# Peptides against a protein of PDB entry 1IK9: the designs that were tried, part 17

Target 1, 211 residues: chain A of PDB entry 1IK9
Amino acid sequence: MERKISRIHLVSEPSITHFLQVSWEKTLESGFVITLTDGHSAWTGTVSESEISQEADDMAMEKGKYVGELRKALLSGAGPADVYTFNFSKESCYFFFEKNLKDVSFRLGSFNLEKVENPAEVIRELICYCLDTIAENQAKNEHLQKENERLLRDWNDVQGRFEKCVSAKEALETDLYKRFILVLNEKKTKIRSLHNKLLNAAQEREKDIKQ
Target 2, 207 residues: chain A of PDB entry 1IK9 as posed
Amino acid sequence: MERKISRIHLVSEPSITHFLQVSWEKTLESGFVITLTDGHSAWTGTVSESEISQEADDMAMEKGKYVGELRKALLSADVYTFNFSKESAYFFFEKNLKDVSFRLGSFNLEKVENPAEVIRELIAYALDTIAENQAKNEHLQKENERLLRDWNDVQGRFEKAVSAKEALETDLYKRFILVLNEKKTKIRSLHNKLLNAAQEREKDIKQ
Target 3, 195 residues: chain B of PDB entry 1IK9 as posed
Amino acid sequence: MERKISRIHLVSEPSITHFLQVSWEKTLESGFVITLTDGHSAWTGTVSESEISQEADDMAMEKGKYVGELRKALLSVYTFNFSKESAYFFFEKNLKDVSFRLGSFNLEKVENPAEVIRELIAYALDTIAENQAKNEHLQKENERLLRDWNDVQGRFEKAVSAKEALETDLYKRFILVLNEKKTKIRSLHNKLLNA

## One batch from the design tools (peptide; made by RFdiffusion4, then SolubleMPNN)

Design b1_p9_3_s2 (from b1_p9_3, 4 letters changed)
Fold by OpenDDE base, seed 5:
Structure b1_p9_3_s2 (fold): chain B 211 residues (1-211), chain C 211 residues (1-211), chain A 9 residues (1-9)
Amino acid sequence: as target 1 above (211 residues)
Amino acid sequence: as target 1 above (211 residues)
Amino acid sequence: MRLPVSTPP
C-alpha cells in the first residue's frame, strides 16, 4: 500500500492545519482511501475506480488526465501557489476540493467521508507512518552518503593514477629521445670518422701515383 | 530547537502506541521539554538543568553519564532490546522510565507532566514536525542521489581518460622503438658500406704498389 | 616528429 500525507487548510478553518492522507494499492486510478484529521477527529472515505471514472466522465476529462490532476491535488496538498483549495463540512461529512486557475475555479473532486469512531487510532497510525518514513529516509541518506564518500575516494584514486600516467608518458618520451640521440650521435661520429679515413686513403693513393 | 519523536509503549497500556517528544535548545543537559501523547490526549513537562543535575546526584551518577543515559532512553525510545520501559499514570500525571539490565531494573528518570488543555494543537504540531522532517530528508536524498550520479559520471570520465593514457603510453613506446630501429639500421648500413669502401681502397693501393 | 638531429654548424 502506498500512502501520502499532506498538510492542508480548509476554507472553513484556515487557521487549523488539517492532514490529508491518501492511500492506494497499485495505482491511484484503481481507487484510494482518503483520511482527513484535525488532530482530534478523523474522517475516512473510500473512492473506487468506478467513482474515479464517473467523476472523470462528469468533468468530460480523459481518465488518465483526471487521475493526474487528482494526484497533484491530493498528494501535494495546497502547493506553494495555492493551486488547490480544500473544503470540508463536519456536519454533512462532505469533502471537496477545487483547482484555482487565474480567472476560474472549478471543483476537481468531491467525496463523502465518514466520521471515524476511534480517531486516536487513526492519528496514531498516521504518526507511526510518518516516523517509519523518517527512519527509511534517514537510512537512505546514510547509505547515499557512504556511497558518495566511496565514489569520491575512487575518483581521487583514478585521478591520481591518471596524472601519474600522464607524467610517466612524458618522462618516457623524453628518456627514449635522450637515449636515441646518444646512440645516433655515436653512429654519426663513426660515419664521419670512416669518411675522413676514405678521404685520407684517396689522397695518399694520388700521392703514390704522382712519383 | 532540536526535537526527537519516538514511539513508546506504556507498561499500563502495552497495546496503545504512545509518542514521546523531547525538545531542547542547545544540549539535552541544559534542560528539555517532554511531551507524551496517545493521539487523543497530551501531557507536557519541562525539565530544567537543575532537575537533571539533581537526578544525576540522587543516582550517584556523573552528570554527563546520566545525560548520556537520558539521551538513549528518551531519544531512542524502547530500542529493539526493550532496554527501557516507560510508565505513566494518567491520574497522577507521573511519568517514569526504567533501564532494564539482565538481572536488575532501575528507575532512570521521573517527571511530573501536566495535561495539555488543547491536545489537538500539540498533535498537529507533532505531525507537522514529522512532515517537515520527511520533506527535509527527501530533499537531502535527492541532493545526495544527484551528487552520487555526478561522481559516478566523473569517475567514468577519468577512468576512460586513464585507460586511453595507458594505451597511448604503450603505443608511443612501440612507435618510438620502431622509428629508432629504422634510423639505426640505416646508419648501420651506411657504416658497413663505408667499411667495405675502405677495404676495397686498401686492396687497390696494395695492387698499385705491387705493380 | 623529426628527431632534432643536431647537425653541427
Scores: peptide ipSAE 0.000, ipTM 0.857, DockQ to the pose 0.003; fails the geometry check
Fold by OpenDDE base, seed 3:
Structure b1_p9_3_s2 (fold): chain B 211 residues (1-211), chain C 211 residues (1-211), chain A 9 residues (1-9)
Amino acid sequence: as target 1 above (211 residues)
Amino acid sequence: as target 1 above (211 residues)
Amino acid sequence: MRLPVSTPP
């Protein structure tokens, strides 16, 4: 079961923060439970998949698009306050909400709720869920922070190895060239020495023929 | 102002989850506000720095150590349930808590609370704070996740550059050796050719002398 | 690495 809590303001009670809990099993599209509280009283209603389908049809909207709008209205929390307007009659237990566009508002959905007999239990469960969610998010934050620190260390290690590899490549090239120049110079000196010996031997033979 | 909310169970009402809010300005040591709620009623008390100091003295404990125990009791949430025991009299509005050790329990602190006139407002504010904390932690989680993904990409890039650098170093070494072997073999061939010419010239001169 | 000075033949 997934759960989302958001704060809303009712048009009838704009100074009182209300809390809207929406809970669902698999998808919001399969139906959900809606719970409204003012921190003293609570009201709950179940919305079936058939009711969601009917509301989508009544809106002449594709079901997936309608559910997308429901998700924005009911789960986004207090988005920019003016996009969705919430209304609730404590007398009739009728909850409805409107989407406000620039020149037009329209009812996006409506639900009949029932007054909860023990609102304190619902409120406690709501606070418990908030505290559990805080703890889970904190644990996730600590995990992600430790992972960031690990990844940063690993990056710095590889970067340092890379820089050493670059320097080692340049040093290797330079050292190889120096060694090969020495060996080549020795061979060049030997070639020059052998040429001089050949020239001397030719000059001596030319002297021996001239007697 | 810092705030922490924890769930507690009162010895008098073990089946009812209570919520303990502690709020402070700078440090818990400078004093704090304590608020208790059962999701229907609320009770609040202010604890001064002088009261904290007096409780530390009464416990024959250094103030910083005492505040450290207060922090564990009042801020850790429901730690392992058995380390701290909470008691509250709704009649006297007297709140106290004990630290349980293996063979001994002792009162760690006690406070007089006052019943809040409008508990619904306190409960709403508590839920609001929880929702704000959830939103902040979620935003931090998303930030840390994006940073992890960035660091992982940066690590993979440097790792790939490092591997290419290693391969390039080995290829460079091999290519340089091949080129130098070719040049050295040419010089060796030239040295051998010059030696053979010297031997032939010496043999021809020895024939010319015998002739 | 000793370059094997391949001795002639």
Scores: peptide ipSAE 0.000, ipTM 0.856, DockQ to the pose 0.003; fails the geometry check
Fold by OpenDDE base, seed 2:
Structure b1_p9_3_s2 (fold): chain B 211 residues (1-211), chain C 211 residues (1-211), chain A 9 residues (1-9)
Amino acid sequence: as target 1 above (211 residues)
Amino acid sequence: as target 1 above (211 residues)
Amino acid sequence: MRLPVSTPP
C-alpha cells in the first residue's frame, strides 16, 4: 500500500495546519483512502474507482487526466501557494477541493468523510509512517553517499591510470625515436665509410692505369 | 535548533506507541526540551545543563559520557529491543528511563514533565517537522542520485579515454616499429650494395695486377 | 633491452 501525507490549510481554518493522508494499493485510479486530521480529530473516507470515474465524467475529463489532477492536489503536499483550495465542514464531514486557475476556480473533487472514533490511533499511525519514511530515506541517503564516494574513488583511479597511460605513450614515442636515431646514425656512418672506401679504391685504380 | 523524534513504548502502556521528541540548540549537553505524546495528549519538560550535570554526578558518570548515554536512549529511536525501558506516570507527570544490561537495569535519567494544554498544536508541529525532514531527505536523495549518475558518466568517459589511450599506445609502438624496420632495411640494402661494389673493385684490381 | 631487430637475413 502506498501512502502520502501532505500539509493543507482549510479555508475555514487557515491558521490551523491540517494533514491529508492518501493511501492506495496499486494506483490512485483504483481507489484510495483519504484521512484528514488537525492533530486532535481525524476523519476518513474511502473513494472507490467508480466514484473516481463518476467525478471524471461529471467534470467531462478523461479518467487518467483526472487522476493526474487528483494526484497533484492530494499528493503534492505544499504545492505552490493557492493553486489548490481545501474545504472541510466538520459538521457535515464534507471535504472538497478546488483548483484555482488565473480567472477560474473549479471543484476538482469532493468526498464524504467519517469522524474517526479513535483519532489518537490514526495520528500515531501517521507519525509512525513519517518516522519510517524518514528512516528509509536516511538509509537511502547513506547508501547513495557511500556510492558517490566509491564512484569518486573509482573515477580518480581511472583518471590516474589514464594520465599514466598518456605519459607512458609520450615517453614510449620519445624513447623509440631516440633509439631509432642512434641506429640510423650508425647505419649512416657505415654507409659514408663504405662510400669513402669505394672512392679511394677508384682513385688507386686510376693511378695504377696512369704508368 | 536540532530536533529528533523517536518511537517509544511505555512500561505502563506497552500497546500504545508514544513519541518522544528531543530538541536542543547546540549540544544535548547544554540542555534540551523533551516532549512526549501518545497522539492525543502531550507533555513537555525542559532539562537544563545543570540538571544534566547533576544526573551525571548522581550516577558517578563523566558528563560527556552521560550525555552520550542520554543520546543513545532519547535520540536512537527504536534502538535494539529492550535496551532502554521508558516509564511515564500521567498522574505525577514523572518520566524516567532505564538502561537494561544483561544482569542489571539502572535509571539513566528522570524528568518532570508538564501536561500541555494544547496537545494538538504540539502534535501538528511534530508532524510538520516529520514532513519537513522527509522533504529535505528526499531532496538530498534526488541530489545524490543525480550526482551518482553524473559520476558514473564521468567514470565511463575516462574509462573510454583510457582504453583509447592504451590502444593508441599499442598502435603507436607497432607503427613506429614497422616504419623503422622499413628504413633500416633500406639502409641494410644500401650497405650490402656498397660492400658488393667494394668486393668487385678489389677483384678487378687483383686481376689488373696479375695481368 | 636489446631491440631484437632481427633483420631477416
Scores: peptide ipSAE 0.000, ipTM 0.857, DockQ to the pose 0.003
Fold by OpenDDE base, seed 4:
Structure b1_p9_3_s2 (fold): chain B 211 residues (1-211), chain C 211 residues (1-211), chain A 9 residues (1-9)
Amino acid sequence: as target 1 above (211 residues)
Amino acid sequence: as target 1 above (211 residues)
Amino acid sequence: MRLPVSTPP
């Protein structure tokens, strides 16, 4: 079961933070349970897939698009306070919420809730879920942090090896050129020496022919 | 103000999850506020630095070590259920907790609480704090995840550059050797040619002298 | 280091 808890303010009680829990098994489209609490009382309602479909039809909205708007309203938490307004009558147990657009507000959804006999249990479960979620997120944060530190070490190690490879390439090129210049200069010197000997031998032969 | 919320079970009410909030400004040693709730009622107590010091003295424990044990008891959440036991009398508003060792249990601390007139407000604040902490930890998780993905990309990029550098070094060495072998072979051929010309010139001169 | 002058075949 997936669960999301959001803070909401009721239009009737703008000074009192309420908490809206939405719980669902597979998808929000397949139905969900909403639980509303003011920290003292609690109200619950089960919203079926048929009710979601009916509300979508009543809105003349495609069901998937409607569920997408429900998800924003009920799960996004307090978005900018002005996008969704929440209303609840404690007397009728009628919960409804409106989407506020620039020039028009319209009821996005409405559900009948029931007052919970033991609100303390619901509140405890809600707090437990929050604490579990905190613990899970903290453990995930610690894991991700350790992984970041590992990846950073691994990056530094490869970077250092890369820099050494670049330097080693340049050093190799330089060393090879130096060695080859030496050998080439030796061969060039030998060629010059042999050429001079050949010139001298030719000059000596020309002298020997001229007696 | 720092805050920690923990689940505890009272020895008197083992079936009811209670929530212990500890709040402090600078350090736990400088004093703290404890708030206990069962999701319906709330009790609060302010523990002063002097009370912490007195409890440390009564325990014959060094204050810093005592505060270290307080931190474990009150902030660690439900450690293994058997290390710390929590007791609360709703009648006397006396809260105390014990540290359980293998062979001995001893009272680690005791505080007088007061019943809160508006427990719903305290419960709402506690839930708000949990939701804020969830949001902060989620934002941190998303940040760390994006950073992990960045570091992994950066690692892959450097790794790929390193591999290219290794291959380029080997290719450079091979190319340089090939080019130098060509030039050296040309010079070697020229040396052989000049040496043969010199031998022939010497043989011709020796014939001309015999002739 | 004697550069291996490849002897022709």
Scores: peptide ipSAE 0.000, ipTM 0.857, DockQ to the pose 0.003

Design b1_p9_3_s3 (from b1_p9_3 with H5V)
Fold by OpenDDE base, seed 5:
Structure b1_p9_3_s3 (fold): chain B 211 residues (1-211), chain C 211 residues (1-211), chain A 9 residues (1-9)
Amino acid sequence: as target 1 above (211 residues)
Amino acid sequence: as target 1 above (211 residues)
Amino acid sequence: SMLPVTTPP
């Protein structure tokens, strides 16, 4: 089961933060349970897949698009731009919400809720879920932090090996060239010496012919 | 201000999860506010630095050690081993907690709480804090995940450059040695050719003298 | 770059 809790402000009680919990299995399209609380009272309703389909049809909206709007409204609350307005009558237990566009507002959905007999139990369970989510997120943060520190060490180690490899390549090239020049110069000197010996031998032969 | 919320079970009401909030500035040693709720009622008390010091003295415990035990009790709840037992009388508003060791239990602390007139406000604020903490932890998780993915890319890039550098070093060494052998063999061939010319010139001169 | 083996003049 998936769950999301959001803060909402009711049009009728804008100074009192309300909490909207939505719980669903796999996808919101399959239906969901909605729970509203003000920290003293709680109200719950179940919305079926058939009701979601009917609401989409009544709105002349494609079901997937309608569910996409429901998800934005119910799982994000009003959003940062107050795009969604929430209404609830404690007397009728009728909950409805509207999407506010710049020039037009329309009802996106409505639900009948039932007042919970033991609101304290629902509130306790909601707080428990929040605390469990905090603990899970903290454990994930600690894991990701340790992995980040590991990856940074591994990066530094490979970087240091790479720099050593670059320096070793340059040093190797320089050393091989120096050795090559030394041996080559030795052979060039030997070639020059042998040419001079040939020249001297030719000059001596020319002297021996001239007597 | 720092805050921690924990689940506790009261000895008097073991079937009802209670929530213990502790709020403090900088360090728990400087004093704290304790808030208890069952999701319907709330009770709050303020504990001063002087009260903490007095309780440590009354226990014949060093203050830092006492505060260390308070932190374990109040910020972790009972813990996974039920090391701390919590007691609260709704009638007297007296809250106390005990540390259970294998062979001995002792009272670690006690506080007088006051019943909150508007428990719903305290509960709403507690839920708000939980939701804010969830949002902050989620944002931190997303940041750490993105950084982890970045570091993994950077590691792969450096690793690939390192492998290319190793291969390039080996190829360079092999190529330089091949070129060196070719030039050296050419010079050795030239030296041998010049020695043969000197030998022939010496043999011709020896013929001219015999002639 | 192959270092030119400078033949001395």
Scores: peptide ipSAE 0.020, ipTM 0.854, DockQ to the pose 0.003
Fold by OpenDDE base, seed 4:
Structure b1_p9_3_s3 (fold): chain B 211 residues (1-211), chain C 211 residues (1-211), chain A 9 residues (1-9)
Amino acid sequence: as target 1 above (211 residues)
Amino acid sequence: as target 1 above (211 residues)
Amino acid sequence: SMLPVTTPP
């Protein structure tokens, strides 16, 4: 079961932060359990897939789009303060919420809730879920932090090896050229020397033919 | 103000998860506020630096070591289930906790609490803190995840550049040697040709002298 | 060591 807890303000009690818990199995579309609490009392209702479908039809909204709006209203908390408005009658146990657009407000959904006999148990379970979620997120944060530090070390090591490889390539090229120039200059000197010896021998032979 | 919420079980009510909130300014040593709740009632007490010092002295324990034990007991939750035991009398509002060692159990600390008149406010504030902590940790997780993905990309890019650099170094060395061999062989061929011309010229000159 | 310039056969 997936769960999300959000803070909401009721239009009737704007000074009291309420908590809206929504629990679902796989998708919000398949139905959900909604729980409202003020930290003293709790109210719970089950919303079926059929009720979600009926509310979408009554809104003349495509079901997937309607469920998308439900997700924003019920799981994201208030969002920017004025987009979703929550109403609850403690007497009738009728919960409804509205979407406020610039030029139009409309009821997005309504649910009958039931007062929980033991609200302390619901509140304790809600706090337990919050504490578990904190612990899980902290463990994940510590893992990601350690992995981040590892990846940074690994990056620095490869970067340092890359820089050494670049420098070693340039040094290799320079050394090879220096060695090659030495050998080529030696061969060029030998060619020049042999060519001069040939010229001298030819000049001496021309002198010997001329007595 | 720093805060930690933990789950505890009271010896008197082992079936009911209680929540222990500890709040402090800078260090636990400077004093703290302790709040106990069962999700219906709440009890709060302020523990001063002087009370912490007195409890350390009464325990014949060095203050820093005592505060270290307080931190484990009050901030870490139960830890392994049996090391710290929590007791609370709702009648006397006396809270105490014990450290259980293999051969000795001792009272680690004791505090007088006061029943909160509006427990719902304390519970709402506690839930708000949990939800804020969840949101902060989620944002941190998303940040660390994105950074992890970035560092992994950066590592792969440098690794790929490094491998290309290694291969390019080997290719450069091979190409330079091939080019150098060609030029050297050309010069060697020219040297051999010039040397043969010199030998032939010398042999012809010896024939011309014998003739 | 200068790599032996392979004399062609």
Scores: peptide ipSAE 0.019, ipTM 0.854, DockQ to the pose 0.003
Fold by OpenDDE base, seed 1:
Structure b1_p9_3_s3 (fold): chain B 211 residues (1-211), chain C 211 residues (1-211), chain A 9 residues (1-9)
Amino acid sequence: as target 1 above (211 residues)
Amino acid sequence: as target 1 above (211 residues)
Amino acid sequence: SMLPVTTPP
């Protein structure tokens, strides 16, 4: 079961932060449970997939688009407070919300809620969920931080090996060239010595022919 | 200001999750505000640095050690439920907690609380703090995840450069040896050719002298 | 670029 809690302000009580909990299975489209609280009273309602489909049809909106708007209104918390308006009557237990666009406002959805007999239990469970979510997110943060530190170490180790490999390649090239120059110079010296011996032998033979 | 909310169970109401909020500036040792709630009523008290010092002295405990125990009891939530016991009288507004060790239980601290006139406001503010903490932790998780993905890419890039550098070093060595063998073989062939020319010239001169 | 094996003269 997925859950999201958001802060909302009701038009009737703009100074009082309310909390809107939405709970669903797999997708919001399959239906959801909505809980509203002011920290003293709580109200709950169930919205079925058929009611979501009916509301989409009544609005002449494609169901996926309608569910996309429901998700923004009910799960995202107040986007910029100017986009979604929430209304609730404690007398009728009627909850409705509007989408405010530049040139048009329209009712996005409406639900009949029921007053919870034991609001303290709902509030406690809501706070428990928040604390559990904090603990889970903290554990995930600690894990990601440790992994980040590991990856940074591993990166530094590979970087240091790479730099050593570059330097070792340059050193190898330089050393090989130096060694080969020495051997080539020895061979060049031997070639020069042999050429000089050939020239001397040819000059001696020309002297012997000239008696 | 730092804040921690924990779940506790009172000895008098073991089936009802209570929430213990502790708020402090810089260090718990400098004093703190404690708030207890059951999701319907709330109670608040302020504990000064002098009261913390007095409680440490009354317990014959070193202040830093005492504050360390306060931190475990009041901030860590229930460690294993068996270590810290919480007691509260709604009638006297007296809150106290005990540390349970294997062979000894002792009162770790006690506070006079005051019943909050508007518990709904305290509960709303507590839920707001939880939601803000969730949002902050989520934003931190998303940041750490993106950084982790970046570091993993950077690691793969350096690893791939390192492997290419290793292969390029081996290829360089092999290519240099092949090229130098070719040049050395040319020089060896030239040396052999010059030696043969010298031997032929010497043999011709020995024939001319025997004539 | 192969460094020219400028064998010193």
Scores: peptide ipSAE 0.022, ipTM 0.854, DockQ to the pose 0.004; fails the geometry check
Fold by OpenDDE base, seed 3:
Structure b1_p9_3_s3 (fold): chain B 211 residues (1-211), chain C 211 residues (1-211), chain A 9 residues (1-9)
Amino acid sequence: as target 1 above (211 residues)
Amino acid sequence: as target 1 above (211 residues)
Amino acid sequence: SMLPVTTPP
């Protein structure tokens, strides 16, 4: 089961932070459990897939779009722009929420909740889930940090090998050209020496013909 | 102010998870506020630097070592090995904890708490702090994940450039040797041709002398 | 290892 806890403010009690827990199996579309608490009392309701489908139909909204709006309202909490307003009657146990647009507000959904007999257990379980989530996120943070440090070392090592490879390529080219020039100059000197010997031999033969 | 929340089990109520909040300024040694809750009631006490010093002296323990044990007991919660046992009397509001070693248990510290008049506010603030910590850890996780993905891309790019540099170095060496062999063979052919011309000129001169 | 440039004779 997946779970999300968000802080919300009720229109009826704007000074008291409430907590909205939503729990679901696989997808929010398949239904969910909603739990509301003020840190003293708790209220819970189950919302079925059929109720979600009916609410989408009543709104003349496509189910996937409606579930997308439910996800924003119920799992993100009151975003910093009060885009979603939450209402709860402790007397009727009726929970509803509105989407506030610039020129219009409309009810996005409504649920009947039931007062929990043992609110302390629900609150303890909620705090436990928060502490577990903190521990899991901390372990993930430590893992990702160590992996970042590893990847940075590996990057520096490859970068240093690459720079050495570039320098070694340039040094190789320079060395090969130097060696080649030496051998070529030796062969050019030998060619010049042989040409001079041929010229001398031709001059000697021309002297022998001229007695 | 720094804060840590841990789950603990009281010897008097082993089936009920309690939550121990410790809050402090800069260092735990400078004093702290301890808050205990069962999700319905809350109890708070302030522990001064002087009380910490006195408890260390009473234990004949060096203050830094004592604070190190306080940190393990109060901030880590009950580690998986029940190394620390927590006791609380709701009647006396007396909280104490023991360190359990293999052959001996001893009281590590004790505090007088006071029952909070508005436990719901303390519980709400505790849940708020947990949710803030979750959000901060999630943001850090997302940042570290994106940075890991960046570092991995950068590593792959440098690795690919390094492999291309290695291959280019080998190709350069091979190409330079091939070109050098061609030019050297041309010069060797010219040297052989000039030697043959010298031999022929010498043979012609030897014929002219014998003739 | 420099490949021995087999200088043909």
Scores: peptide ipSAE 0.019, ipTM 0.854, DockQ to the pose 0.003; fails the geometry check

